Peptides against a protein of PDB entry 3S8F. Designs and how they scored, part 286

Target 1, 157 residues: chain A of PDB entry 3S8F
Amino acid sequence: VLTLFVAVPSLMTAFTVAASLEFAGRLRGGRGLFGWIRALPWDNPAFVAPVLGLLGFIPGGAGGIVNASFTLDYVVHNTAWVPGHFHLQVASLVTLTAMGSLYWLLPNLTGKPISDAQRRLGLAVVWLWFLGMMIMAVGLHWAGLLNVPRRAYIAQV
Target 2, 166 residues: chain B of PDB entry 3S8F
Amino acid sequence: DEHKAHKAILAYEKGWLAFSLAMLFVFIALIAYTLATHTAGVIPAGKLERVDPTTVRQEGPWADPAQAVVQTGPNQYTVYVLAFAFGYQPNPIEVPQGAEIVFKITSPDVIHGFHVEGTNINVEVLPGEVSTVRYTFKRPGEYRIICNQYCGLGHQNMFGTIVVKE

## One batch from the design tools (peptide; made by RFdiffusion4, then SolubleMPNN)

Design b2_p27_2_s2 (from b2_p27_2, 15 letters changed)
Fold by OpenDDE base, seed 5:
Parts: sequence; structure tokens; C-alpha cells
Structure b2_p27_2_s2 (fold): chain B 157 residues (1-157), chain C 166 residues (1-166), chain A 27 residues (1-27)
Amino acid sequence: as target 1 above (157 residues)
Amino acid sequence: as target 2 above (166 residues)
Amino acid sequence: VPLGTLAFMELLRQTLLDEFALVYAKL
């Protein structure tokens, strides 16, 4: 009950943010249904990180609804599915948002802009983190559906 | 200019809100699909039942492992299982192939898991409550029971066995 | 804890301390 209660406003908030991104992309010259995405500042790790976090959060949020379902929770509870969900929510969205925040915050606090090398490194870090997290999360969810137990070092599969 | 921008933002927000509502139905469909494909053969059974964890080892159907498997019908059995630190009783649990098995699982000490490999049987076992799971083993052999809820120092070694006989 | 993780944490710690010191000096 509580999870579903929180899920609705969270979903609304997420899509409101997406709406803002669409507007920003259009202001930057993006056109069409998806052209605004390309117009966003993908060269800035402070932007890319939280956006990738949001992308990871989407399947994680769906998983949250699954976990909150009594009938489906019976299937996935205390399996590798649950860590998969956690890593999408915390290790993807929260962590990437934190990373992105640092890329914005530190230059502003110090008054020193990031170098081009630092920017490129930041982009690499964020993208690699996201990729690795997605691989792990997909693997954990898949393993969970194959009945791999949580908090056990062995599995039949 | 600011007013125009706000109106534009509002229009996009409305679109995305509509999308969010559509996604809600997608998630419901996903739930239904997952339920249909992954819950076959295992159903929660019975009503919420409570027991006294302090006496469950001494009195009642869980007290004697030798009497834990009870035939309730021609092809139906009830198995009274204790999950404890750190194991299961009875161990092994012997049941016939093709019979409907109703597991009644409780704990005398702390919360444990009851996860049967090769099946969809996966429940938490709480002291003071009886978990009821119904399952029919179609294949003979040994099925390992795994504790998937942290229960202490011996958690990682807490295993049981279900032996399904032809 | 993996050695690489420890090293990363230490680098992060040092970096953050340095940046905070700069901020403090600016304030």
C-alpha cells in the first residue's frame, strides 16, 4: 500500500522532469518527437549522469510495483531480483545523480571550471558506470526469475 | 516570454502525464504476465494461522519430526516443517510424487526463509505465524531447501532436503 | 573490501578534502 502510494507521485515527478528536458531540448533547436533528445547537452557529465540515472530508474520503478504486488512478490521475494531492483534504484539513480551533482557543484564552489580532459573522463566514468550497472541489474533480475536465492552463495541454476 | 514558456511547459507536462498514466497500465499488464508465467503450481493456501513459538517444539504437530508428514487424503499430504537456527525438520522431508503437498511452516526462534530449489516455493517463516504453501512435485528426486533470510552466524549453511519418491 | 575499492575511496577522500580546502580558503 505504501509503496504504491509513493509510486504514483514519484512517477509523475519523473515525467515532469522529462517534460522539462523536452522543453529544454526544443529550446536548443531540437525538433520532432525525438529530435529534442539529441539537442540536450550530452557533452556535460553533470547532465548525462542524472539522465542515465533516470533511465535506469524506469525499469527499477516498474520492478518496485512488481515487488509491491502480493502475488508477484511471492515469486521474486528474497531472490536475486531484489538486489537487482535495489541497484537500479540506489546504485543507478541515486549514485549517478550524486555523481552528476558533483560535476556541477565542485566547479561552482571552487570557481574553477572543469578541464576538457576532466569533462571527457567524467563522461566516460558515468557511461561506464551506467553500462556496468545495467548489465548487473539485468543479470540479477534474470537470475531472480530463474529462482536464484538472495543471501545464499549457491543456486541450482 | 516567461508566460509563453510556462504555457509550453504545461503542455509538455500534460503529455507526459498522459504517458505516465499509460505506463501504469503497462505495468499492470507486466504484473499479470509475470503472475501467469511464474506462479504455476504454487499457491498460498489457508488462512493466517498463529502459533506460540515458545511451545511449538514441545507441543502440537511440529513437535515430532517422525509425525510431520500427515496424509490428509488419497493423494494429499500436510507437512509440518520447522525452520530453526540452523536447519529444517524433518530433514529429509519425504513425500510421494504427484501428491498435493501442503506445507505448514513455522519457526521456534527467528525469521527464516524457506526456498525450495526447482520450485516456486519461497516464503518467509516468522515465529508465531504459520506459512502455508501448496505444491505438487511432478518429478522425483531431491529438492534442496535454502534459507534466504538472514538468521544468524549459521545462515549460510542452513539447508534442508525434500525427497520425492516415485 | 577489494583493494581497488579502497584505493578509489582514498583518492575520493583526498580529492574531496582538497576541494573543500579550496572552498574554505575562498570563503
Scores: peptide ipSAE 0.000, ipTM 0.699, DockQ to the pose 0.013
Fold by OpenDDE base, seed 2:
Structure b2_p27_2_s2 (fold): chain B 157 residues (1-157), chain C 166 residues (1-166), chain A 27 residues (1-27)
Amino acid sequence: as target 1 above (157 residues)
Amino acid sequence: as target 2 above (166 residues)
Amino acid sequence: VPLGTLAFMELLRQTLLDEFALVYAKL
């Protein structure tokens, strides 16, 4: 019940953030339907990390609705689907947001900007983390739909 | 400038809100698709029932594994299953092919899982509650029961077997 | 009101009622 009540406000919040990003991108010279995306600061890990987290949160949020559905929960409950959902929510959104926050916070606290090498390394870390998380999450969701049990070292499939 | 910016932001917000609503419908469609394709074979049955986990081993329908399988009709059975640390009772569970089986599952100790491989039977078993699942085995053979809820040091070895006879 | 919206509303209603009933029964 609570999840479904929270789903709509959460979507509204998420898309409000997206609206802010669109506005920011357009202020940075982006034009057209998608040009504003390219205008965003993709060279900054403090920006890229939380955005990738948000992208991972989309399928995770959808999965949350599925998990909260009484009828659908019979299909996915205690299967590999559930860990897949958690990894999208926690290991993607929360973790990437934390990573992004650190990339912003440390330079501001120290008064020293990150070096170019640190910036590039940060970008690599964030993108690789996201990629790995997506692969794992897709695999877990797929396995869950195939009725692979959660918390078991063996499965029929 | 501020007013123009505010109007622009509002326009973008409206667009994204519309998109949000559209995505909501997409999610509903995905849910419907999942329901249509993955809900075959197992039907939740019965009302929520309570039982005293402290006495369930000593008295009642779960107490004697030899009496756990009860024929309730010509082609209908009720099976009273205990999930405990660390196994299932009775084990094996023997049922006929093609019969409607109502599993009544409870636990005397901690929360366990009851996941039957090759089926959509997958429920948590809570002490003090009776999980009820209805299923008809169409194919004879052995079906393994797996605990998919961590229940202690022996969790990984907690298995049972359902034997479906012709 | 679009048919899809009505269907969604009904699905939501049913889901919420089912969940509520389940919680109430456990309580």
Scores: peptide ipSAE 0.008, ipTM 0.706, DockQ to the pose 0.042; fails the geometry check
Fold by OpenDDE base, seed 4:
Structure b2_p27_2_s2 (fold): chain B 157 residues (1-157), chain C 166 residues (1-166), chain A 27 residues (1-27)
Amino acid sequence: as target 1 above (157 residues)
Amino acid sequence: as target 2 above (166 residues)
Amino acid sequence: VPLGTLAFMELLRQTLLDEFALVYAKL
């Protein structure tokens, strides 16, 4: 239970970021319950990458609560579930954030803006990465629930 | 304008904070639901038991694999298992079908896994600690033990077998 | 009190006890 309290500040942080996104979207002319989402700069890979990372982090965070549960950990521990979890956390959020940061940082450091072709390629890369990560993560979680062991090349199922 | 912006941000933060708290309760509820519906598949933690990993091979119940299976009562057995680099002792572990088996598992060297295929037995084995798992094999046959914790160069080939006799 | 609420409370209680017991045992 004490371990689960870490979820509180984490959720607060996550949803504070969401609040910032909503504010930004509304400043950009988005209105209504969901209109602010559409108003965000989805044409910029530097924006899209971190946001997709955050989206992947949501189920990962939920899984973190499960993994931190004393009782539920017996079900998922050292199964494929665990790799599924940290791929959402590290290979999704952290990696996509790093990718996004580079899309912003490099143009600023070099003083040269990215071309439109590079922008489109960047968007494709980020979205494909996210999609691939989601497929892999879902697969790993599913396999984990089927008792496929972690760190083993063989399984009964 | 700045004041208006701050007020707007605050409003959004309050809304999302409320949502955050709601989601926290949802997650807790999901955990509770899972526990309520899947309790039979969960192995409870046993009493903390410690052992000296430096002497566990020389003396005590783990020292002789021929004496590893101990009948403790009618249709009840305790099996003292060593997980080591890179295998299990005894191997195979022979137990009767339908008997209640208490596995007492420890390691003389590094951390290992003890994952028994076809069962819900899945524990880490720590040097200096004894992992206790209770299980009843309903079906005869061979059950493979898999090490699911990296333990060195031979980790991938570290297997054991439980033979359940009719 | 709804049965679901009671069950939930009991599960929480058990979880708390398990975790505290574990911590206590390791102290």
Scores: peptide ipSAE 0.000, ipTM 0.724, DockQ to the pose 0.036; fails the geometry check
Fold by OpenDDE base, seed 1:
Order: structure tokens, then sequence, then C-alpha cells
Structure b2_p27_2_s2 (fold): chain B 157 residues (1-157), chain C 166 residues (1-166), chain A 27 residues (1-27)
């Protein structure tokens, strides 16, 4: 019954990060309810990557709650839904965070800033990665709801 | 200035925490709503039934595929199914259209899946446990059983068939 | 239906699209 209580720490953590982003955005001159978002450093792949990961984690987290419900899990378990879920969690959040970390770490370790060209390329990479992950995840969740089995090369649909 | 900044941070954190809690309740409500409105395919959890996987092929209701389909009532059947590396028995499973079928599924070897295409039947099959699924086939025809849990080298080829007769 | 949640998701979607456009323009 209280299985969903497991979501509390995760949500608290996620929204604490969001609070940090809001504070940062406001420090950078953002105003209003959402203006702080626009003030964030969207030109830095080291920032953009983990933020996109976090955004992908939102629907993934919602799906996690579904998967944690034994009743609803009966519907989605061992279908394409499950791969859709963990691709949002691992291939989006974890992977993008790792990518973002590299964009910070490498310049720091070498003592040399990345070039403008490298920065732009990095932005392209993380955005394209995120877009691809979202498309794939939506497709997998959709297929899962249509009862496409996991770990099978054949499906009824 | 530091005090002001600290106060501001706390305010933002409190706001977002409140939002977090609100979202939690929203998700719980959505799940509750889904369960309340979409229960047609949900099978209530039953009592855990256990078997000895080392003897299940030798003795008991799973031992003879010819005796796997048992009529328990006028329009009710129990089907004792084994999922094994790499197939199902009996195969095919023959059941009448419109009858209430109770599948009792277990494994003599490793974990398998039991996914019946065209139905909402989808269960894990664990050695030592009996998976129970109740279903009524409304349409005659062939329904493919797919293993959706990796079980070894032949997993990708592990299929069965349910034949629903008029 | 949680209208607030839907609205929030829509705002996120719009924000993402806008930022993507900005990134694209900077390439």
Amino acid sequence: as target 1 above (157 residues)
Amino acid sequence: as target 2 above (166 residues)
Amino acid sequence: VPLGTLAFMELLRQTLLDEFALVYAKL
C-alpha cells in the first residue's frame, strides 16, 4: 500500500535540484515565474546535458511509480514498456550526466578551455541524444501498452 | 547579503518541496484512478502455491501432458502447463471457446515467461512456484505463447500454441 | 485529470523546444 512512498525521496531530491537551478537562474538575472529558466547557461553543454537528463527522468520517474505498483506492473511487466522506462533513466539521465561531466572535467584537467566550435558541437550532440532518446522511449512505452513483449523478436502488433 | 541569500534559498527550497509533495499526491491519485477505472484485466493476487521443480515432471498434475487439461466444471477448465527449456507442454494446449480457463504454470528448470499473444496473459514462471492465470477465450483460433524472460540459448525460439476450439 | 501537471508538462515542452531552437541557431 505504501510502496509509492518510495517516490518521496526521489521527488525531494529532484526538486531540490530544481530549486538550485531556479536560484542560479535568478542570480543570472532571470525574473518572474519562468524567466529564470531562460537565464540559465544553455550555451554550455556541461550544463545542458545533465539538465536534459533530468527532464528525461521526469516521465521515467512517473513510469517508475507505475512499475512499482504490483497491479499496474502486471500490465506492463516484460513488455517493451520496461525498456522504455530504463532507457529514460539510464540512457537519458545517467548518460547525459556523464556526458555533461566530461564537458566540465576535460577542460578542467587539461587547463585549456574548449573552443567555441567544440562547445557548439557538444550542444548539438547532447540535444540530438536527448531527442533520440525521447523518440525511442515514447515508442517503446507505446509498444509496451500494445502488449509488445520484451526479449522477443516477434510481436502481435 | 549572505543572510538574504540564505533566506532566498530556503524559500525556493520550501516552495519546490511543497511542489514535490503535491506531485506525489497527484501520482498516487492517478494510479488510484487508473486502478478504479481499468480493472478488467487485473487478476487479484492469490495464495502462493509451491511445487518441487525436481519432481514436477514425474509426479502430479504436470507429469502427463495428456492429462493437463482438466474439466473442473460445466464450462471451467484447469490447464497444467510446464514451461521448460525450450518450450511448453502441452503443446498445443486445446481449450474450448467461451470456457473459463485457469492456467497453472510452473517450470522444472529455469525462469521462463508465459506471454500469450492477443490476450493479457503475461506472467513470470519460476521453478518451485505455480503461476495462476484465469482467462476466457472469446474468439476461436490459435494463440501463440511467447517466452519473454531470458532462459538460455534457445530463448528466442521458445514458443507454444493455444488452440481455442468452437 | 491533473490540469496543473499537464500545464507544467506543456511549459516544459515549450521551453525545451525554444532552447533547442536557440541551440540550433547557435550552431
Scores: peptide ipSAE 0.000, ipTM 0.727, DockQ to the pose 0.041

Design b2_p27_2_s3 (from b2_p27_2, 15 letters changed)
Fold by OpenDDE base, seed 1:
Parts: structure tokens; C-alpha cells; sequence
Structure b2_p27_2_s3 (fold): chain B 157 residues (1-157), chain C 166 residues (1-166), chain A 27 residues (1-27)
């Protein structure tokens, strides 16, 4: 039971980031309970990418709690569930954050802003990446719950 | 102006921290609910049993595959299984239908997996440790054992068979 | 993507064929 408290710092961090986003959205003119979300710069891939990563990290984090549970881990351990989990963590959050960082870093390093075409392409890339990651992750988690083993080319279902 | 902004930020942080704590409790509650309603397949932590991986093939209950299946009581058996690079012994493992089987699994070499298709048996096998799993096969037939922990070049082909007899 | 994956797998197979055969012979 005490092991689950390791999630507290992670959750605190996650929701602190969310608080920062809310504050930023409100500063940008967003009002109401959810209006601040719309006010965020969704036209900037440097912003969208890491935010999508964070969104993917939420179910991944929940899965982390499951994986840390002794009894529940018996069900999911060494099944396709585990790859589903870390793909959300690494290929979603980390990778999308890296992508977003790149969209910010390169223009700043070169002194050249991205063109509108590049911006639109960037948005397409990160959204498609996110969508693909979510589909894959759901599939892997589902397969894991059906007791499909990881590191095996065969499955009973 | 600066003080006002600071107070606003603190209010947001406090709110989201409260939400964070609430979510933690939700997750704990969900785990508790799942365990309460779905007890099948839940195995509590048992006593850690140790063995010397360097001698396990030479002496003891794992040494002779022909003696691996031991009847311990009426309709109760203990099966001493070795997972090794790259297979299982005994292979096949023959057990009666409806019998309570206690698998005691260890490895003489590296870490392996022991995943039995069609069952909830899925454990890691560590050299020097004995994994204990209790299961009753309700249906006769063949059950494939799959290694789901990478153990080398032959990992993908490391299979065993449990034959459940009527 | 499927073709690329297959090609990659074939490349790996070809590269490590000897090692694979050795492992398979022991199974």
C-alpha cells in the first residue's frame, strides 16, 4: 500500500504543469472553467507536441500505478500491457516533448522562424503521431489484458 | 500587482494539488475495487525459497526430470520444473486433470519466463530463487509454456508443454 | 512499411543466420 505513495510526486508534478497551463490560458484571455484551454496556442507545434505528450502520459501514469500494485502486476506483468505502458511514457511524452522542443529550438538557433507551411506540417505530424500512439497503446493494453505475452511472436487469442 | 499575481498562482497550485490527491485516492479505490471483485489470479507474496543454481541440475528435486512430478497427497502434486536456455524440463509435464498442482520453478542459468497459455500462470524464473505457483487444470489437453523473458538467441523458440490427462 | 519491415527482418536473418542455426540445432 505504501508503495503507491510514490505516485504522489508524479501527480503533483503533472497537475502543477496543468495549473501552469491554466494560468497561461487565462492570461491569454481564456475565461470560465474550460475557456482557458481554448485560449492556449494550439496553432504552434512546439506547444501542441508536449501537451499531447502529457495527455498520453496520463493513462500511462495510471498504468504505472497498476504495474506497481503487487496483485495487479501479476495479471499484467510480461504481457503486452507493459509495452503499452512504456510506449505511452517514452514514445508519447518523451518523444513528443522532444519534437516540441525541436520546433522551438531550431527556429531560435537559426534565427529563422518556421514558415506557415512548416507550422501546418508540424501540427499534422504531432497530431498524427499522437493518434497513432493512442491506437497502438490501446491495442497493446487490450492484448495484455487478454494475456498476450510480451517478447513472443505467438498469442493464444 | 506582483503580489496579486503571486496569490493567484498559489491558489491555482493549491487547487490542482487537491485534485492530485483526489486522483490518488481514486486510483487506490479502483485497485481495491478490482481486487475485491476480481480475486481470480491474485497470488499473494509467499516465502522466498532459495536454491543454488550451480548445483540444481546435479542434486535435489530438479535433478531428475523423471522424478519431477511428485504426488504429495490425494489429487495433489508438486512439479519441479527447470527453465533453461532454451527449454523446460520435464517436457512434457504430465499431470492429472482436476488435481491441485504446485509448480516449483527455478533456473540453472539465466532469467526466464514461465507463461502457460490458457491459464493465469505467468511468472519470472530467477536463478537462485524458486517460483511457486499453484494451479488446477480443469480441462484436459496440451498447454504450451512460453518464455516471455528475453534469455538469449533461442528465446523466441523456447517452449514447453503441459499435458493434462483425464 | 510492411515491405520495409520484411526487408529488415530478412537482413537480420541473413546476418545472423549462422548464429540462429546454431541455436536451433540445440533446441
Amino acid sequence: as target 1 above (157 residues)
Amino acid sequence: as target 2 above (166 residues)
Amino acid sequence: FPLGTLAFMELLRATYLREFLLVYSKL
Scores: peptide ipSAE 0.017, ipTM 0.744, DockQ to the pose 0.014
Fold by OpenDDE base, seed 2:
Structure b2_p27_2_s3 (fold): chain B 157 residues (1-157), chain C 166 residues (1-166), chain A 27 residues (1-27)
Amino acid sequence: as target 1 above (157 residues)
Amino acid sequence: as target 2 above (166 residues)
Amino acid sequence: FPLGTLAFMELLRATYLREFLLVYSKL
């Protein structure tokens, strides 16, 4: 009940953000169905991080709906699937959003802009973080479907 | 200019909201696909049943481990299992191969897990509630019961055994 | 990406290998 109650507002929020991104991309000269995506500031870690978080939130949110589904929850509950879901939501969406916020906030608070080297390093960090999280999350979901238990040091597959 | 921008954003929002509705149907389809292709199946839940966790050890069908396995019909058994800190009773649980087993599981203390390795049996056990699962063991041997819900310092050592006899 | 996922799964199997063997020895 709680998950489904949160799911609808969350979807609305996510797609509203996507709408804002499309508008921003078009203002930056992007054209066509997908050209606006390329026009977004992919060279800024403060932008890239939360966007990657949103991308991770897509399968995570879908998984949340699955977890809230009675019949499927029987299959996935208390398996590695659940940690997989959490890592997408917390360690991807929340964490990457926090990282992005810091990349914007700290330069503004200190009054010192980040160097080009720091910018590139920041991009590397958020992309590598996202990649690692996706690998782990997919692995955990896969393991969960294979009935690997949660909160146990043993498995049967 | 502000009005124009607002109107433009609203137009995009409408489009994306329509897309969101379509995605809901995709998710439903994915759920259906997963259920259709999953070979382990789903064990139907039994009737919701409540018990008093403070007396379950002293009276009722869980009170005597020696009487925990009850034959209810031809090739049908009910097994009354207690999950407690930190183990299961009866232990081992002995059942015949090919018999339909109804597990009635409850706890006298805290929440535990009941996960039978090699099967799709995986339920939480709450004090005051009876978890019901139905399963037929096709292969003889020993099946380990593990607790997959943290229940205290001894959680990692909380194991049981189901012995399926030919 | 798929290779990375598989590598992660293999790492899990390696970590639980002993436990897996114990379970399968009883089944």
Scores: peptide ipSAE 0.014, ipTM 0.694, DockQ to the pose 0.031
Fold by OpenDDE base, seed 5:
Structure b2_p27_2_s3 (fold): chain B 157 residues (1-157), chain C 166 residues (1-166), chain A 27 residues (1-27)
Amino acid sequence: as target 1 above (157 residues)
Amino acid sequence: as target 2 above (166 residues)
Amino acid sequence: FPLGTLAFMELLRATYLREFLLVYSKL
């Protein structure tokens, strides 16, 4: 009940953010259905990190709805599926947003911009983090569907 | 400029909100698909049943592990299982192959899990509540019961066994 | 981050100690 209750506002928020991104991309010269995406500042880790977080949040949010389904929850509850969901939500969205926030906040607080090397390193970090999180999350969800239990050090699979 | 920006943002928001509604239906469809294609199906649960966790070990159907397996009909059994810190009783649980087994599971102490490997049996066991799951073992052999709800220091070693006999 | 990690480890230690005492008292 709670999950479904927050799902609608969360979706509204997410798509409002997407709308803002589309608007920003179009202002930056992007045109067409997807051209605005390319026009976004993908060279800035402060941008890339939270966006990747949002991308990870999509399957996580979908999984949340699955977990909130009575019938499907029977299948996935207390399996590796659940940690997979959590890691998408927390370790992807929240963590990447935090990372991105730091890349924005620290330069603004100190008045000193990040160096180009720091920028490139930041991009590498957030992309690698995202990749790792996706691998782990997919693995956990898959394991969960194979009935690997949560909170157990052994499984038949 | 502000007015133009506002109108543009509003237009995009409306579009994305429409998309969000469409995605809601996609999610519902995915749920339905997953449910429909799940080969193990959903194990039927019984009615809500309450029990006193403070006396469940002393009296009633859970009190004697030797009497835990009860034949209720032709090829039908009820198994009264206790999940406790840190194990299951009876252990092993012996049931015949091909019989419909109704597990009545409760706890005398804290919340535990009842996850049977090789099956879709996976329920939480709450003190004061009886969890009811129905299953028919098609294959003989040993099935391990795993506690998948943290219950204390012995949680990681809390295992049981179901022995399915031909 | 390092301070957070240390705090986390301390929290774990404290939590497990408490749990140990609780379990031990019931054995």
Scores: peptide ipSAE 0.008, ipTM 0.713, DockQ to the pose 0.016
Fold by OpenDDE base, seed 4:
Order: structure tokens, then sequence, then C-alpha cells
Structure b2_p27_2_s3 (fold): chain B 157 residues (1-157), chain C 166 residues (1-166), chain A 27 residues (1-27)
């Protein structure tokens, strides 16, 4: 029960970030319920990468609540569900945030902006990474629900 | 203006909070639906029981694999299982179909897993602790036991079998 | 990355070959 209280600051952070994104999008001319999303700088890999990481973090965070619940964890514990969870957290959020940070940091450290070719390549990299990660994560969670064991090379299904 | 920005962000945060609360109810509804449709009850945790892993092989109910399956009542059995590097004993575990089986599982060496395919039996086995799981096999046949906790170089080949007899 | 991972795994296998054989000889 006490472990579930970690969800409170996590949700607060998520809402703050989402609010900041909406504010930024509206400042960039976005209007309506969803128009602000389109107004965000989706042409910048330094922005896109961490945002995609955040999107992956949402189901991962939900899974964290499941994993922390005694009764629900009985269903998913030591199954492929668990790798699915932390791949969303580490390989999606953390990794994509690191990638995005690098796209911001290197130009600032060198004093040279990224070229258009580098920008396009960066966008391709982060989107492909996200896509692959989502496919893998969904597969792992699904397999986990089918009782595919963790740390085993064979499974019933 | 920083103050105006904070107020604006706060307003949007309230909106997202409201959305989150709405989604919370959706998720609660989904959980309720799942619980209503999936009646396979969660096996409750057994009583905390401790044993000495250094003597469990020499004396006590785990010492003799031939005596591991104990009938405790009409159509009720207790099975004393050892998970060790790298296997299970007894192996195979033979139990009757439809009988209520209480597995008491411990380890003489390191932490292992006890995952029975085709069932919801999935527990970790700690040296010095007895894991207790209650289960009734409805279908006869062979059920594979898989170690799903890394326990050394032979981990990947650590398997057992439960044979359910008609 | 995949090739590097495989190479690393092979290195580990080679390094622990004796221990590996010892374990499997007892199984």
Amino acid sequence: as target 1 above (157 residues)
Amino acid sequence: as target 2 above (166 residues)
Amino acid sequence: FPLGTLAFMELLRATYLREFLLVYSKL
C-alpha cells in the first residue's frame, strides 16, 4: 500500500509536464482542444525524443501500479510482463530522454547548430526507436498476460 | 511574466487532473469488468514458515523424495518440494486429478523459481523460507515446472514435472 | 550492437567454459 503512494508525485509530475506542453503549444499558435499538439515543434528531435519517451512512460507507469499491487502482481510477477514494464521505463523514457538531451547538448557545447540532414536523421532515429519499443513492449505485456515466464528460453505458448 | 506563466500552467494542470480522474474511473471500470469475468481467484499467500536450509536435505519432510507426497485427508495432499541447483525433487511429482494439493516448497542452496505451466502457480523459493501454494488440478497430464529466477549456470535447464493421474 | 552483444556472449562462454562443463557434467 505504501509503495503505491509513489504514484502521487509521479502523477503530479506528469500533469505538470503535460500542462507545460499545452501551454507551449498554445503560445506557438495552437488553438482548441487538440490544436496545441500540432503546434509543438515536432521538427526538432531534441523535443520529439523526450516527448515520445513520456508517451511510453504512461502505460509503463500504469504497469508500475499493477506490479506494486500485491494481488495484481500475483498475475504478472516473473512473467514477460515485467520486462515489458521496465523496457518502457528505461529503454523508452530514459533512453529517449537521453537521446533528446544529446540532440540539445551537443549543438550547445560545440556552438554549431545541427544540419538539416542531421535533424532529419535524428527524427528518423527517435521515431523508429519509439515504434520498435512500443511493438516490443506490447508484445511482452501480452505474452506476460499469457503467463510466458521471465528468464526462461521456453514457454508453453 | 513568470507569475502569469505559473497561473496558466496551473489552469492547464487542473484540466489534466480532471481528465486523469475521468480516466481513473474508466480504469476502475475495466478492473471491475476483468474481476467479474475472470473468476480464477488469487491464491493467497501462505503462512510465514521458516526452515534451516543447511539441514533440510538430511532431516524433516523434504529429506526423502519418496515420502514427499503425503495424504492429509480425503482427496487432500501435501507435497514437500525442494528446488535446488539445478532441479526439483521429487521429480516427477505425482498427484491425483481433482485432489486439493498443498505445495510446500523450499530451497537448500539459492533462490529459485517455481512456475508451473498451465496453472497460476508462480512463486519464488527462498532458502530458509517455505513457500505454500494450494492448487487443484482439474485436467490430467503433465505440467512442466520452470525456474524463472536466475540461480546459476544451470538455470536455463532447471525443469521439473508434475504428473496428474486420472 | 547485436554483433557486439553476441561477441561479448561468446567471450563469456569461452571464459567460463570449464565451469560450464563442470556444471553440466553433474546434471
Scores: peptide ipSAE 0.017, ipTM 0.725, DockQ to the pose 0.014

